# Ledger of designs, part 23: peptides against a protein of PDB entry 1MQS

Target 1, 223 residues: chain A of PDB entry 1MQS
Amino acid sequence: ILKMLFLNKDLNNNDNITTITDDIFNQQEIIWKVLILDIKSTATISSVLRVNDLLKAGITVHSLIKQDRSPLPDVPAIYFVSPTKENIDIIVNDLKSDKYSEFYINFTSSLPRNLLEDLAQQVSITGKSDKIKQVYDQYLDFIVTEPELFSLEISNAYLTLNDPKTTEEEITGLCANIADGLFNTVLTINSIPIIRAAKGGPAEIIAEKLGTKLRDFVINTNS

## One batch from the design tools (peptide; aimed at target 1 D137 N190)

Design b2_p16_3_s1 (made by RFdiffusion4, then SolubleMPNN; from b2_p16_3, 6 letters changed)
Fold by OpenDDE base, seed 5:
Order: structure tokens, then sequence, then C-alpha cells
Structure b2_p16_3_s1 (fold): chain B 223 residues (1-223), chain A 16 residues (1-16)
């Protein structure tokens, strides 16, 4: 998250948030930025950072992507939002209106190729592609509640998985979403876990999906 | 293209 707030520049990860922000604040001129969030990413940011941390990172103002926002044409913007068609369209509209000077786009989870292509196509039509400085997947589809504990913040997951009226398709879909969230979490902590799950239920499905994702990732990154 | 740039940036980010 801090890396994102500093435009994905390399940071010394050995220091705590306060030390990092203080060092940057004292040694370098702060680049003031606008932070654009959605409901989900707001929760993520709030779980990890304090308002003072944002300020020290050069965030002068933060707002929701769906809110009416005043143009700040001389200020760069960091988007940290869910990878949805709706958010992409809003970003493109903001680009068209010259709402900000530069656009640093960070998606909370993996952006599907088709959506990335859509974004690229729409931006190309505007003729303002030079304002798009970055597009990243941050893999932050989780909430940190306390040290060594996290939540995927999936509403009614327990109810859905245990309701006899839930269809197999719904269960499979939810399991896939959970596996994606766990995968993103694993990538964020940069440690491959040993996966244990109860047999004969959704947990096994999730474990299998996650295992496959991790194996595929390891193979693809080591090639 | 923006797409190609985005993919490269994404790849670099994942590796870092």
Amino acid sequence: as target 1 above (223 residues)
Amino acid sequence: SLYDKALVDKSEYIKS
C-alpha cells in the first residue's frame, strides 16, 4: 500500500510505516496527490493506515470514485479501486474531463485481460494516453483487522455456503472468489502457506483452487 | 500500446 502511495517506487521494506514516511518527508519533497477509492478499498486502506500516514505519504485529499469530485488539473491522482467495468468507465470519464494531471491506476485485485483491453481502447480514443502513468494490480482484496489476522470481507459467506437452498453454481462461484482473495493475500505476504482444509465441503474446494493457483504462479514466475 | 505498457508494469510490480 505504501509503495502504491509513493507511485510504486521501491521502498525500504525493513522499516515500519512511520519510519518510512518520516524519512521520505524529511529527505525528499513531497509530491501531493489525490487518492480515489471505492467502498472496498476504503476499508482496506483504513485497516492498515491512519489519516496521518496518508498525509505523510502526500495524500492531500481522498474521495470515493462515485462521488462528484472537483477538478484538480494540476494534481496527480492515485486510483485504488476494484477492477470493474463501472470503475474503468469513471476513470476514463475523469481522463476525458482532464480532472487530474496524471493518473496512477491501481486495482485492488487482478484485472481481467478483457477489461484491461477495454481500458486501453477507451483511453486511446481520448488521445490522452500519456496521462495514464501506471496500471497495477495490487492484490489487496483483504482487510487487516489485527496482526496475524485478516478477513476477505465477503458478506454472508457462511450463510451462503451452509444454506441448503444455495445452488452448486453459487457455491462454486463463492469458493472461487474466496480462493482468489486468499491467493492475493498469499502474494501480499510473500510466503507460500501449507494449506489445510476439511474434506467433503467447500473448504476442500477452496483449498484445491488455491493450491492450483499457487502452483501455477510459482511455475510461471520461475520460468 | 497502453495495454502493453500496463502488462509490463504489472509484471515488474509482481516481481518486486
Scores: peptide ipSAE 0.033, ipTM 0.382, DockQ to the pose 0.128
OpenDDE base, seeds 1, 2, 3, 4: peptide ipSAE 0.029, 0.022, 0.029, 0.026; ipTM 0.539, 0.488, 0.560, 0.481; seeds 1, 3 fail the geometry check

Design b2_p16_3_s2 (made by RFdiffusion4, then SolubleMPNN; from b2_p16_3, 8 letters changed; failed a check: too like the target's own chain)
Amino acid sequence: SLYDFALKDYSEYIKS

Design b2_p16_3_s3 (made by RFdiffusion4, then SolubleMPNN; from b2_p16_3, 9 letters changed)
Fold by OpenDDE base, seed 2:
Structure b2_p16_3_s3 (fold): chain B 223 residues (1-223), chain A 16 residues (1-16)
Amino acid sequence: as target 1 above (223 residues)
Amino acid sequence: SLYDSALKDLSDYIKS
């Protein structure tokens, strides 16, 4: 939940909610955003977070998805709602009306493929796909509409990396494969990237491996 | 996987 509130950035899971929110609040600029819930997710959020936690996470306003909401076209929105056709239609309508600047969609449970396809189709028709920054459920990694985003098409990478039963060896192996894929991509683009990765997770491992590969390549090429 | 395919499809729709 906290990860969602921070736009699905990697957080240190070993810290308590208060420590996490305090650290983020002090270290990073707070992005103010709207939180849109339904009845079920409201209960979930209320069970684990306090009002002060929401504020520290940058939630300026929270409301129910079915309620009339004032447009905030300059403010990003986080949706945390059930994966239903009704909610998808409302989100798309909000997109059409430019209700918010950016859309970070988090479904409370698994999103069926048919609904995902429906969402994609409706969004494509609006011509405003760039405003949808993320789509998450419990099994999906983020879908970003940015043109510079690409997939390595590694099956179940997200599931493997986020499964607590996955061994360190398996994680390391997968990270190596991802780093290899990224390395090949970099070579194709023929540009040295600036690597940014969240700390304390697989992304950091991948970044380190990729960095090493790039350094080795540069050294060998100049030699 | 089904989800991977769906993600790809969604990405394609967005890029289209």
Scores: peptide ipSAE 0.009, ipTM 0.467, DockQ to the pose 0.069
OpenDDE base, seeds 1, 3, 4, 5: peptide ipSAE 0.009, 0.008, 0.008, 0.011; ipTM 0.442, 0.469, 0.465, 0.423; seeds 1, 3, 4, 5 fail the geometry check

Design b2_p16_3_s4 (made by RFdiffusion4, then SolubleMPNN; from b2_p16_3, 9 letters changed)
Fold by OpenDDE base, seed 4:
Structure b2_p16_3_s4 (fold): chain B 223 residues (1-223), chain A 16 residues (1-16)
Amino acid sequence: as target 1 above (223 residues)
Amino acid sequence: SLYDNALKDYSSYIKS
């Protein structure tokens, strides 16, 4: 996240957030930026960073992507939002309207190829592709609550999975969503975990789905 | 991955 806030520059990972922000603040002129979030990414950012951390990173203002935002044509913008058609359309509209000086786009999870192509096509039509400086997939669709513990912030997941009225289709769908979130988390930590899950329940379903995703990813990366 | 390739292609496109 800090890397994203500093326009995806290389940072020393061994330092704590305060040390990193202080070092950058002392060594370089602060670049003031706007941070554009959605509901999901707001929760993610809030779980990891304090308001003071955002300020030290040069975030002068943060807003929701769906909210009406004042134009700041001389200020670069960092988008950290879900990879949806709606968000892409909003970003493109912001680009068309010259709402910001530069656009640094970071998606919270994997952007499907069809949406990437849509983004590229719409941007090409605007003739303002030069304003898009970065497009990254951060794989940060999770919330860090405490060290060694994180949450996907799926509403009522426990209740849904344990309610006898929940259909098999609903359970399978939820498990797939959880597996997607876990997959993105694994990619973020850049290590392949050993997965262990209790047998005979949703955990097993999730583990199997996650395992498949990881195997497919490894195969595709080595190809 | 297909995504990485697409992203590379897009990045090349916006830099041109």
Scores: peptide ipSAE 0.019, ipTM 0.442, DockQ to the pose 0.177
OpenDDE base, seeds 1, 2, 3, 5: peptide ipSAE 0.014, 0.020, 0.016, 0.000; ipTM 0.438, 0.462, 0.476, 0.285; seeds 1, 2, 3, 5 fail the geometry check

Design b2_p16_4 (made by RFdiffusion4)
Pose (drawn by RFdiffusion4):
Structure b2_p16_4 (pose): chain A 223 residues (1-223), chain P 16 residues (1-16)
Amino acid sequence: as target 1 above (223 residues)
Amino acid sequence: DNYDDVLSKYNKNINF
């Protein structure tokens, strides 16, 4: 999350510290930025970061994508928002409106090609595609409550999974989401683990789904 | 060109 607030800095290069000392912060000399969150993504940040931490990272203001936000045409913007048609539209609208000097679009989970092309087509007919400095899938779609306790914030799962009423489609979709939440955690750990799961029920489906996802990930690296 | 520009700026935050 902090690396993102630094425009995904230090990326594509060296350094292995963990929570930047101030003397180094003065090495790059950092400028204030607007931070745009949405309902879901605010729940993720406010769980691990205090307001003081945000300022210390160069974040002047933070507001939701849906609020009426007064313009700051000369100030950078970092969007950390859900990969939704609704949000993408607003980014396009803000981009046109010239609400901010720059855009650093960061997606909470992962943006589908379906929506990447959408955002891209809309932005193409603007003379301003040049202002979007970066677009990143951040893979931080979970909440870390205590140091080692995390949640996918998918309430009422035992019910949805065992309710006879529930479709054989609603179940597959739910497992697919849980598979993603785990995938989002696993990528954060930066370790491709061995999946072990109890057979017979949802844990297996999710295990085999996550297995396939992590399988492709390992492939679409080297070959 | 503008369409391709937007696609070229897309990345995944992966440390592997």

Design b2_p16_4_s1 (made by RFdiffusion4, then SolubleMPNN; from b2_p16_4, 8 letters changed)
Fold by OpenDDE base, seed 5:
Parts: sequence; C-alpha cells; structure tokens
Structure b2_p16_4_s1 (fold): chain B 223 residues (1-223), chain A 16 residues (1-16)
Amino acid sequence: as target 1 above (223 residues)
Amino acid sequence: SNYEYVLSKYRDFVLF
C-alpha cells in the first residue's frame, strides 16, 4: 500500500509504516497527491493506515470515486479501486474532464482482459493517454483486522458453504472468490504458503483453485 | 493415533 502511495517506487519494506513514512518525509520533497477510493478499498486502506499516515505519504485529500469531487488539475491522482466497468468509466470521465494532472491507476485485484481492453479503447478515444502514468493490479482485496489476521469480508460465506440448500454452482462460485482473495493476500505477503485443507469439501476446492492460480502466476512471471 | 486420524482428514498442497 505504501509503495502504491509513493507511485510504486521501490521502498524498503523491512521497516514499519511509521519509519518508512518518516524517512521519506524527511529525505524528500513531498509530492502531494489525491487518493481516490471506493467503499471496498476505503475499508482496506483504513485497516492498515491512519489519516496521519496518508498525510505523511503525501495524500492531501482522499475521496470516494462515486462522490462529486472538485477538479484539481495541477495535482496528481492515485486511484485505488475495484476492477469494475463502473469505476473504469468514472476514471475515463475524470480523464476527459482534466480533473487531475496525472493518473496513477491501481486496481484492488486483477483487471480482467475485457475491462483492460475497454479501458484502453476509451482512453485512446480521449487523446489523453499521456496523462495515465501507471496501471497496476495491486492484489489488495482484503481487510487487516490484526497484525497476523486478515479477512476477505465475504458475507455469509460460512452459511453458504454449509447450507444443504446451496447449489454446487453457488459453492463453486464462492470458492473461486475466496481463492481470489487468498491469492491476493499471498502475493501481498510475498511468501510461498503451505496450504492445508480438509478433504472432500469447499476447503479442498479453494485450495486447488489457489494452488492453480499461484502456479500460473509463477510460470507467467518467470517467462 | 488421534493425531494421525485428524491428519488423514486433511490434504496438504505444496505449491513450490
């Protein structure tokens, strides 16, 4: 998250948030930025950062993407939002209106190819592609509840997985969502997990899906 | 052992 707030420049990740922000604040001129969030990403950021941390990272203001926002044409913007068609359309509209000087787009999870193509197409039509400086998948779709505990914030997951009335399709869909969340978490931690799952149930399905995702990712990054 | 029985109910996935 801090790396994103510093425009995805390399940071020493061995220090705590306070040390990192203090060191950067003291060593470099702060580039003031606007942070644009959605409801989900707001919860993510709020779980790990305080308002003072955002200020130290050079975030002058933060707003919801769906809210009316005043133009700041001389200020760069960091978007950290869910990979949805709605958010893409809003970003493109902000680009069209020259709402900010530069656009650093960060999605909370992987942007599907069809949406990436849509974004590219819409941006090309605006003629303002030069203002888009970055487009990243950040893989930050979880809530940190404690230093060693996180939540995917999936409502009724336990009920859905254990209700005999739930269809196999619903179970499979939910397992895929859980696997995606775990995948994002693993990538963020940057550690290779050993996965243990109960046999013959949703846990095994999730583990298999997660394993496939991680293997595919490693193959694609080493190629 | 009870421990072995419990372990038999789980599957380990070593990814790398």
Scores: peptide ipSAE 0.049, ipTM 0.569, DockQ to the pose 0.014
OpenDDE base, seeds 1, 2, 3, 4: peptide ipSAE 0.000, 0.006, 0.039, 0.012; ipTM 0.319, 0.379, 0.353, 0.338

Design b2_p16_4_s2 (made by RFdiffusion4, then SolubleMPNN; from b2_p16_4, 8 letters changed)
Fold by OpenDDE base, seed 1:
Structure b2_p16_4_s2 (fold): chain B 223 residues (1-223), chain A 16 residues (1-16)
Amino acid sequence: as target 1 above (223 residues)
Amino acid sequence: SNYNYVLSKYSDFVLF
């Protein structure tokens, strides 16, 4: 998250949040930015950072993407939002209206190819592609509740997985969604985990799916 | 209720 707030520049990974923010705040001219969020990403950011941390990262204002926002044509904007058609359309509209000086777009998870193509097409039509400085998949689709605990915030997951009325297709779909969330978390941490799960239940299914995703990812990144 | 996920100091993912 901090890396994103500093425009995806390389940061010293061994420093804590306070050290990183203090060092950058004190040593470099602060580039003030606007942070644009959606409901989901707001929860993510709020779970790990305080308002003061955002300020130290150069975030002067943070707003919801669907909120009426005042134009700041001389200020760069960081978008950290879900990869949806709606959010893309809003970003493009903001671009058309010159709402900000520069656009650093970060999606909470992987942007599907069709949406990437849509974004590219719409941006090309505006003639303002030069203002799009970055487009990143951040894989930050979780909430940190405690230092070593996080949640995917999937409502009634346990109930759904254990309800005898739930179809196998629904179970499989939900397990896949959970595995995707865990996968994103692993990528964010940038460490391959040891996966522990109870045998004979949904946890095992999820663990297997996650394991497969991780293996596939490693293979694809090394090819 | 939601599933909770715990990360240990050794990068262990515990699902419960």
Scores: peptide ipSAE 0.039, ipTM 0.445, DockQ to the pose 0.024
OpenDDE base, seeds 2, 3, 4, 5: peptide ipSAE 0.026, 0.026, 0.029, 0.032; ipTM 0.498, 0.396, 0.505, 0.460; seed 4 fails the geometry check

Design b2_p16_4_s3 (made by RFdiffusion4, then SolubleMPNN; from b2_p16_4, 8 letters changed)
Fold by OpenDDE base, seed 2:
Structure b2_p16_4_s3 (fold): chain B 223 residues (1-223), chain A 16 residues (1-16)
Amino acid sequence: as target 1 above (223 residues)
Amino acid sequence: SAYDYVLSKYKNFTLF
């Protein structure tokens, strides 16, 4: 998250957040930026950062993507939002209207190719592609509750997975979503996990899906 | 053992 707020520059992640923000704040001129969030990313940010951390990262204003936002044509913007068609359309509209000087787009999870192509196409039509400085998949689709504990913030997941009335399709879909969240978490931690799951239930399904995703990622990254 | 029994209820997944 801090890396994103500093326009995806390399940071020493071995230090605590306070040390990182203090060091950066003291060593370089702060580039003031606006931070555009959605409901989900707001929760993510709030779980990890304090208001003072945002300030030290150069975030002067933060707002929801769906809110009416005043144009700041001389100020760069960081978008940290879910990879949805709706958010893409809003970003493109903001680009068309010259709402900000520069656009640093960060999606909370992997952007599907079709949406990336849509974004590219729409941006191309605007003739303002030069204003888009970055497009990243941040893989931050989780909430940090404790230093060694996180949540995917999936409502009623336990109930859904344990309700005998839940369909196999619903379970499979939910397991896929959970696996995606875990995958994002693993990539963020940048460590190969040992996955242990209870046999014969949703946990095993999730573990298998996660394992497959991780293996595929390693294969694709090495190609 | 009880410990082994509990462990037997879990499956370990590794990438290697």
Scores: peptide ipSAE 0.043, ipTM 0.492, DockQ to the pose 0.014
OpenDDE base, seeds 1, 3, 4, 5: peptide ipSAE 0.015, 0.012, 0.038, 0.012; ipTM 0.449, 0.407, 0.421, 0.383

Design b2_p16_4_s4 (made by RFdiffusion4, then SolubleMPNN; from b2_p16_4, 8 letters changed)
Fold by OpenDDE base, seed 2:
Structure b2_p16_4_s4 (fold): chain B 223 residues (1-223), chain A 16 residues (1-16)
Amino acid sequence: as target 1 above (223 residues)
Amino acid sequence: SSYDYVLSKYKDFVLF
């Protein structure tokens, strides 16, 4: 998240948030930026950063992507939003209207190829592709509740997984979503997990799905 | 040790 707020520059991940923000604040001129969020990313940001951290990162204003926002044509914008067609369309509209000077687009999770192609196509039509400086998948589809504990913020996940009336298809679908969130978390942490799960239940399904995703990722990255 | 380095790259994920 901090990396994103500093336009995806390399940061020392071994330092705490305060140390990182203080060092950058003291060493570099602050580039003032607008932070554009959605409901989900707002929760994510709030779980890991304080208001003062945002300020030190050069965030002058933060707004929801669906809110009416005043044009700031001389100010760069950081988008940190879900990878949806709706959000893409809004970003493109903001680009068309010259709402900001530069666009740093960060998706909270993996952007499907079809949506990336859609974004690229729409941007090309505007003739303003030069204003888009970055497009990243942040893989931050989680909320940090406390040190070494996080939540994917999936509503009623526990209830759904433990309700005898829930269908196998629903369970499988939910497990896949959870595994995707965990996968994104693993990528964000940049470590290889030892996965422990209870046998004979949804946790095992999730663990297996996650394991497969990780193995596939490692294979594809090394090829 | 090389072993400690390797361990540092692993974290436990416990699913409930």
Scores: peptide ipSAE 0.063, ipTM 0.381, DockQ to the pose 0.024
OpenDDE base, seeds 1, 3, 4, 5: peptide ipSAE 0.043, 0.040, 0.007, 0.059; ipTM 0.412, 0.400, 0.332, 0.412

Design b2_p16_5 (made by RFdiffusion4)
Pose (drawn by RFdiffusion4):
Structure b2_p16_5 (pose): chain A 223 residues (1-223), chain P 16 residues (1-16)
Amino acid sequence: as target 1 above (223 residues)
Amino acid sequence: NNVLENYNKKYDKVNS
């Protein structure tokens, strides 16, 4: 999360510290930025970061994508928002409106090609595609409550999975989401683990789903 | 399209 608040800096280069000392912060000399969150993504940040931490990272203000936000045409903006048609539209609207000097679009989970092309088409007919400095899938779609306790924030799962009423489609979709939440966690760990799961029920489906996802990930690296 | 050119993933490769 912090690396993102630094415009995904230090990326594409060297350094293995973990929570930047101040003397180094003065090495790059950092400028204030607007931070745009949405309901879901605010729940992710406010769990691990205090307001003081945000300022210390150069974040002047933070507001939801849906609020009426007064313009700051000369101030950078970092969007950390869910990959939704609704949000993308607003980013396009803010982009046109010239709400901010720059855009650093950061997606909470992962943006589908479906919506990447959407955002891209809309932005193309603006004379301002040049202001979007970066667009990143951050893979931080979970909440870390305690140091080693995390949640996918998918409430009422045992019910949805065992309710006879539930479709054989709603179940597949639910497992697909849980498979993504785990995938989001696994990428954060930066370790491709061995999947072990109890057979017979949802844990297996999710295991085999996550298995396939992690399989392709390993492939679409080297070959 | 600059949006497509500027698109990236935080995790795109296996880190060893």

Design b2_p16_6 (made by RFdiffusion4; failed a check: too like the target's own chain)
Pose (drawn by RFdiffusion4):
Structure b2_p16_6 (pose): chain A 223 residues (1-223), chain P 16 residues (1-16)
Amino acid sequence: as target 1 above (223 residues)
Amino acid sequence: SNPLTKNSPITTPSIS
């Protein structure tokens, strides 16, 4: 999360510290930025970061994508928002409106090609595609409550999975989401683990789904 | 006009 608030700095280069000392902050000399969150993404940040931490990272203000936000045409913007048609539209609208000097679009989970092309087509007919400095799938789609407790924030799962009423489609879709939440966690750990799961029920489906996802990820790296 | 691209900050993970 912090690396993102630094424009995903230090990326594409060296450094293995963990929570930047102040003397180094003064090495790059950082400038204030607007931080745009949405309902879901605010719940992710406010769980691990205090307001003081945000300022210390150069975040002047933070507001939801849906609020009426007063313009700051000369101030950078970092969007950390859900990969939704609704949000993308607003980014396009803010982009046109010239609400901010720059855009650093950061997606909470992962943006589908479906929507990447959408955002891209809309932005293309603006004379301002140049202002979008970066677009990143961050893979932080979970909440870390205590140091080693996390949640996918998918309430009422035992019911949805065992309710006879539930479709054989709703179930597959739910497992697919849980498979993503795990995938989002696994990528954060930066370790491709061995999947072990109890057979017979949802845990297996999710295991085999996550298995396939992590399989492709390992492939679409080297070959 | 610059094309819109997408990236990820994910680095090469270790394999278990």

Design b2_p16_6_s1 (made by RFdiffusion4, then SolubleMPNN; from b2_p16_6, 9 letters changed)
Fold by OpenDDE base, seed 2:
Structure b2_p16_6_s1 (fold): chain B 223 residues (1-223), chain A 16 residues (1-16)
Amino acid sequence: as target 1 above (223 residues)
Amino acid sequence: MKPITLSSPIKKPKIE
C-alpha cells in the first residue's frame, strides 16, 4: 500500500509504516496526490493505514470513485479500486474530462485480460494515453486485522459453506473467491506456502484452486 | 516455507 501511495517506487519493506513514512517524508519532496477508492479498497486501506499515514504519503484528498469529485487538473491521481468494468469506465471518463494531471491506476486484485484490453482500447480512443503513468494489480483485496491475521471480508461465507441448502455452484463460486483472496495474500507476503487442506470439503476445493493459481503464476513469471 | 492450513468446516470468523 505504501509503495502504491509513493507511485510504486521501491521501498524497503523491513521498516514499520511510521519509519517508512517519516524517512520518505524527510528525504523527498512531497508530491501531493488524490487517492480514489471504492468501498472495498477503503476498508483495506483503513485496516493498515491511519489518516496521518496518508497525509505523510502526500495524499491531499481521498474520495470514492463513484462520488462526484472536483476536477484537479494539476494534481496526479492514484486509483486504488476493484478491477471492474464500471470502475474502468469511470477512470476513462475522468481521463476524458482531464480531471487529473496524471493517472496511477492500481487494482485491488488481478485485472482480467479482457478488461485490460478494454481499458487500453478506451484509453487509445481518448488520445490521452500519456496521462496514464501506471497500471498495477496490487493484490490487496484483503483486510489486515492483526499480526498474522487477515480477513477477506466475504459476507456470509460461513453460512454459504455450511448451509446444506447451498448448491455446488455456489460453493464453487465462493471457493474461487476465497482462493483468489488467498492468492493475493500469498503474493503480498512474497512466499509460496505449502497448502494443506482437509479432504471432502470446501477446504479441498480452495486448496486446489489456490494451487492452480500459484502454479500458473510461477509458470508465467518464469517465462 | 510457512504452511497454510485450510480446514473444513470453515470456522465462523465473525458473528454475522
Scores: peptide ipSAE 0.060, ipTM 0.540, DockQ to the pose 0.023
OpenDDE base, seeds 1, 3, 4, 5: peptide ipSAE 0.006, 0.012, 0.000, 0.058; ipTM 0.277, 0.311, 0.253, 0.540; seeds 3, 4, 5 fail the geometry check

Design b2_p16_6_s2 (made by RFdiffusion4, then SolubleMPNN; from b2_p16_6, 10 letters changed)
Fold by OpenDDE base, seed 3:
Structure b2_p16_6_s2 (fold): chain B 223 residues (1-223), chain A 16 residues (1-16)
Amino acid sequence: as target 1 above (223 residues)
Amino acid sequence: KKPITLSSPVKKPTIE
């Protein structure tokens, strides 16, 4: 949760929440942000963080996603909400209305492929995809620096990753395929990305595989 | 880009 509040920067988990927030508050320029929650995520945040922790994390205001919110076009927003069609539509509407300067989207659980595609499609239509800076869920970790979200056209990826019957080997294989697709995309765009991934899930596996491929490629092209 | 810092919070965070 703290990682999310600091825009998914790597934080040393060995320190107490108060120590981490104090150190960051004192040593780094604080980016003030809006935090948008739903009922479920509000309960989650309340169970882990204190009001003072939110302030130290640079949260200037928090609101429920379904509430009417005043526009703050010069302030970045962090969404921490359930992956539902309703919430996606609201986020897109907020994007259309220039409600905030930047959008950091964190879904509280896995985002189904159909909803990801819906999000991507709606965002693309707005022409404001550049304002979407991050999209995170349980399995996916994206930093959107490009104008468009794209699909690798891998069939049943979500189902495979979420099926408890799926073997570790199958997951590893799927992650390798995803990494290959991303690698090809990088080569096509001709830009080396900074890779960020959530720890402890498929995203980390994919990031490691992709990183290895990119390093190998760079070494081979410079020789 | 230079981080945007607000002089004061718009609203004091309240954890329900």
Scores: peptide ipSAE 0.006, ipTM 0.437, DockQ to the pose 0.027
OpenDDE base, seeds 1, 2, 4, 5: peptide ipSAE 0.011, 0.007, 0.015, 0.007; ipTM 0.453, 0.407, 0.418, 0.409; seeds 1, 2, 4, 5 fail the geometry check

Design b2_p16_6_s3 (made by RFdiffusion4, then SolubleMPNN; from b2_p16_6, 10 letters changed)
Fold by OpenDDE base, seed 5:
Formats: C-alpha cells, structure tokens, sequence
Structure b2_p16_6_s3 (fold): chain B 223 residues (1-223), chain A 16 residues (1-16)
C-alpha cells in the first residue's frame, strides 16, 4: 500500500510505516496526489494507514470512485479500486474529461484478460493514453513511458506470458509481435531509446529482437 | 533520451 502511495517507488520494507513516511517526507519534495478508492479498498486502507499517514504520503484528497469528484487537472491521481467493468468505465470517463493530470491505476485484485483488453481499447480510443502512467494488479505491473506502449497488443501479451499453459513457440511469437509494436512506436517518436531488459525471460527476448530491428533500420536508412 | 525498460510479468505480493 505504501509503495502504491509513493507511485510504486522502491521503499525499504523493513521499516515501520511511520519511519518510512517520515524519511520520505524529510528527504524529498512531496508530490501531492488524489487517492480514489471504492468501498472495499477503503476498508483495506483504513486497516493499515491512519489519516496522518496519508497526509505524509502526499495524499491531499481521498474520494470514492462512485462519488462526484471535482476536476483537478493539475494533480495526479492514484486509483486503488476493484477490477470491475464499472470502475474501468469510470476511470476512462475521468480520463476523457481530463479530470486529473496523470493516472496511476492499482487494482485490488487480479484483472481478468477481458477487462484489461476493454481498458486498453477504451483508452486507445480516447487518444489520451499518455496520461496513463501505471497499471497494477496482484499479477501485472507496468509503467507506461510512452503513449504507444499502452496498447491492446502489449496488454494481451502480458497476460499470455503469465499463463503457464503457454508454449515456448507461442512465447517466441508473441515476443516478436511485441518487438514489432515497440519498433513502430520508436519510429513514431523519431528517437532511438536505450533498451533495458531483465535477463532470463521474455523481456530479454523482446529487447534482443527490438535491438536488431533498430540496428537494421539505422543501417538501411543511412545507406 | 528516456530509456525503455522491459520487465517480465512476475507474480507480485499484494500491494501494501
């Protein structure tokens, strides 16, 4: 929960909540945020954190997702809500209305594939995917650095890679598709990024394929 | 230039 409140920055897990909040409060400039909850997550937060803890974490306002909320277009929002169609629709509506400057979405439990696809599709249609900075659940965590990185294709890939029934051939094929998508994104931005990947998994495969594509492109364009 | 960081999906403990 504390990690979520600090935009999923690495926190020292061995310290008491109070010590962590005090240390962060003293060392870094506080980023003020809005916290959006539902009934279930409110109970969870209340069991672990006090009002003073929220304030120290930079939470200026907390509200229920189903409540009418005033626009705060210059303030980032943290959602901590159940993975339901209703909540997804509300989040997308908030995005459409430019209710907040940035969206950090944390689902309280696993997000089903169909709902993830729905979220991705709706966000894509809005043209405002750049405002979605993070999406998390108990099984998924990814940071959106560029608008094109938050796509239906990439989201589907993350879920497929988590299925133990997925074959190696399917993984390889999927990694190739992801690399193609990333390549297209890089071309759209017209900037070659540094690629970093965790070793020993699909991320490494994707990075290798993407790197090859970028190198080939540069060589072909300069010739 | 902003780097692109790729990570494999890993089961994470409940968000605390």
Amino acid sequence: as target 1 above (223 residues)
Amino acid sequence: KKPITLSSPVKKPKIE
Scores: peptide ipSAE 0.055, ipTM 0.518, DockQ to the pose 0.038; fails the geometry check
OpenDDE base, seeds 1, 2, 3, 4: peptide ipSAE 0.014, 0.005, 0.007, 0.006; ipTM 0.460, 0.368, 0.398, 0.388; seeds 1, 2, 3, 4 fail the geometry check

Design b2_p16_6_s4 (made by RFdiffusion4, then SolubleMPNN; from b2_p16_6, 9 letters changed)
Fold by OpenDDE base, seed 1:
Structure b2_p16_6_s4 (fold): chain B 223 residues (1-223), chain A 16 residues (1-16)
Amino acid sequence: as target 1 above (223 residues)
Amino acid sequence: KKPITLSSPIKKPKIE
């Protein structure tokens, strides 16, 4: 939850919520954000965080997704809502209306394939995919650096990684292929990357594989 | 940018 509130940046989870929020508040310029919730996620957030914690995390306003909300076109928004057709439609409408400057979408549970496709299709039609910076669900973290988030290729990877029928071997294979692609890209650009990945998911697997490939390459080249 | 007042205070359930 705290990671989400800080736009899914890596946080040292070893400290209590208060210490983390205090440290971040003191060390970094606070980015003010709007937090959009539903009834279920409100209960979740309320169980873990105090109002003061939200404020320290840079949450200036929090509202229910179904409530009428004032436009804040210069303020980024964090959505933490259930993966439903209704919520997706509302998010897309908010996008169309330029309700916020940036959209960080966090679904409270797994996003079904049909809803992912619906989201991608609707966002594509708006022409405002660049405003969507992140899409997360329970299993996958997507940092959108490019409009490619809504490409069929990324969707396929997402679907494969989230399909409960996908075997561990298939996931490992896909991660290896992605790592190979990234490795080739790094070699082409001739720049040493800083690898950042969320822990506990496919991104970590990819990062580890990529790191290994890069290390091996450097060792072999210096030798 | 001035903090905008929270629209609804989230009441932490008092763990009794």
Scores: peptide ipSAE 0.014, ipTM 0.474, DockQ to the pose 0.021
OpenDDE base, seeds 2, 3, 4, 5: peptide ipSAE 0.006, 0.006, 0.006, 0.051; ipTM 0.392, 0.377, 0.401, 0.498; seeds 3, 4, 5 fail the geometry check

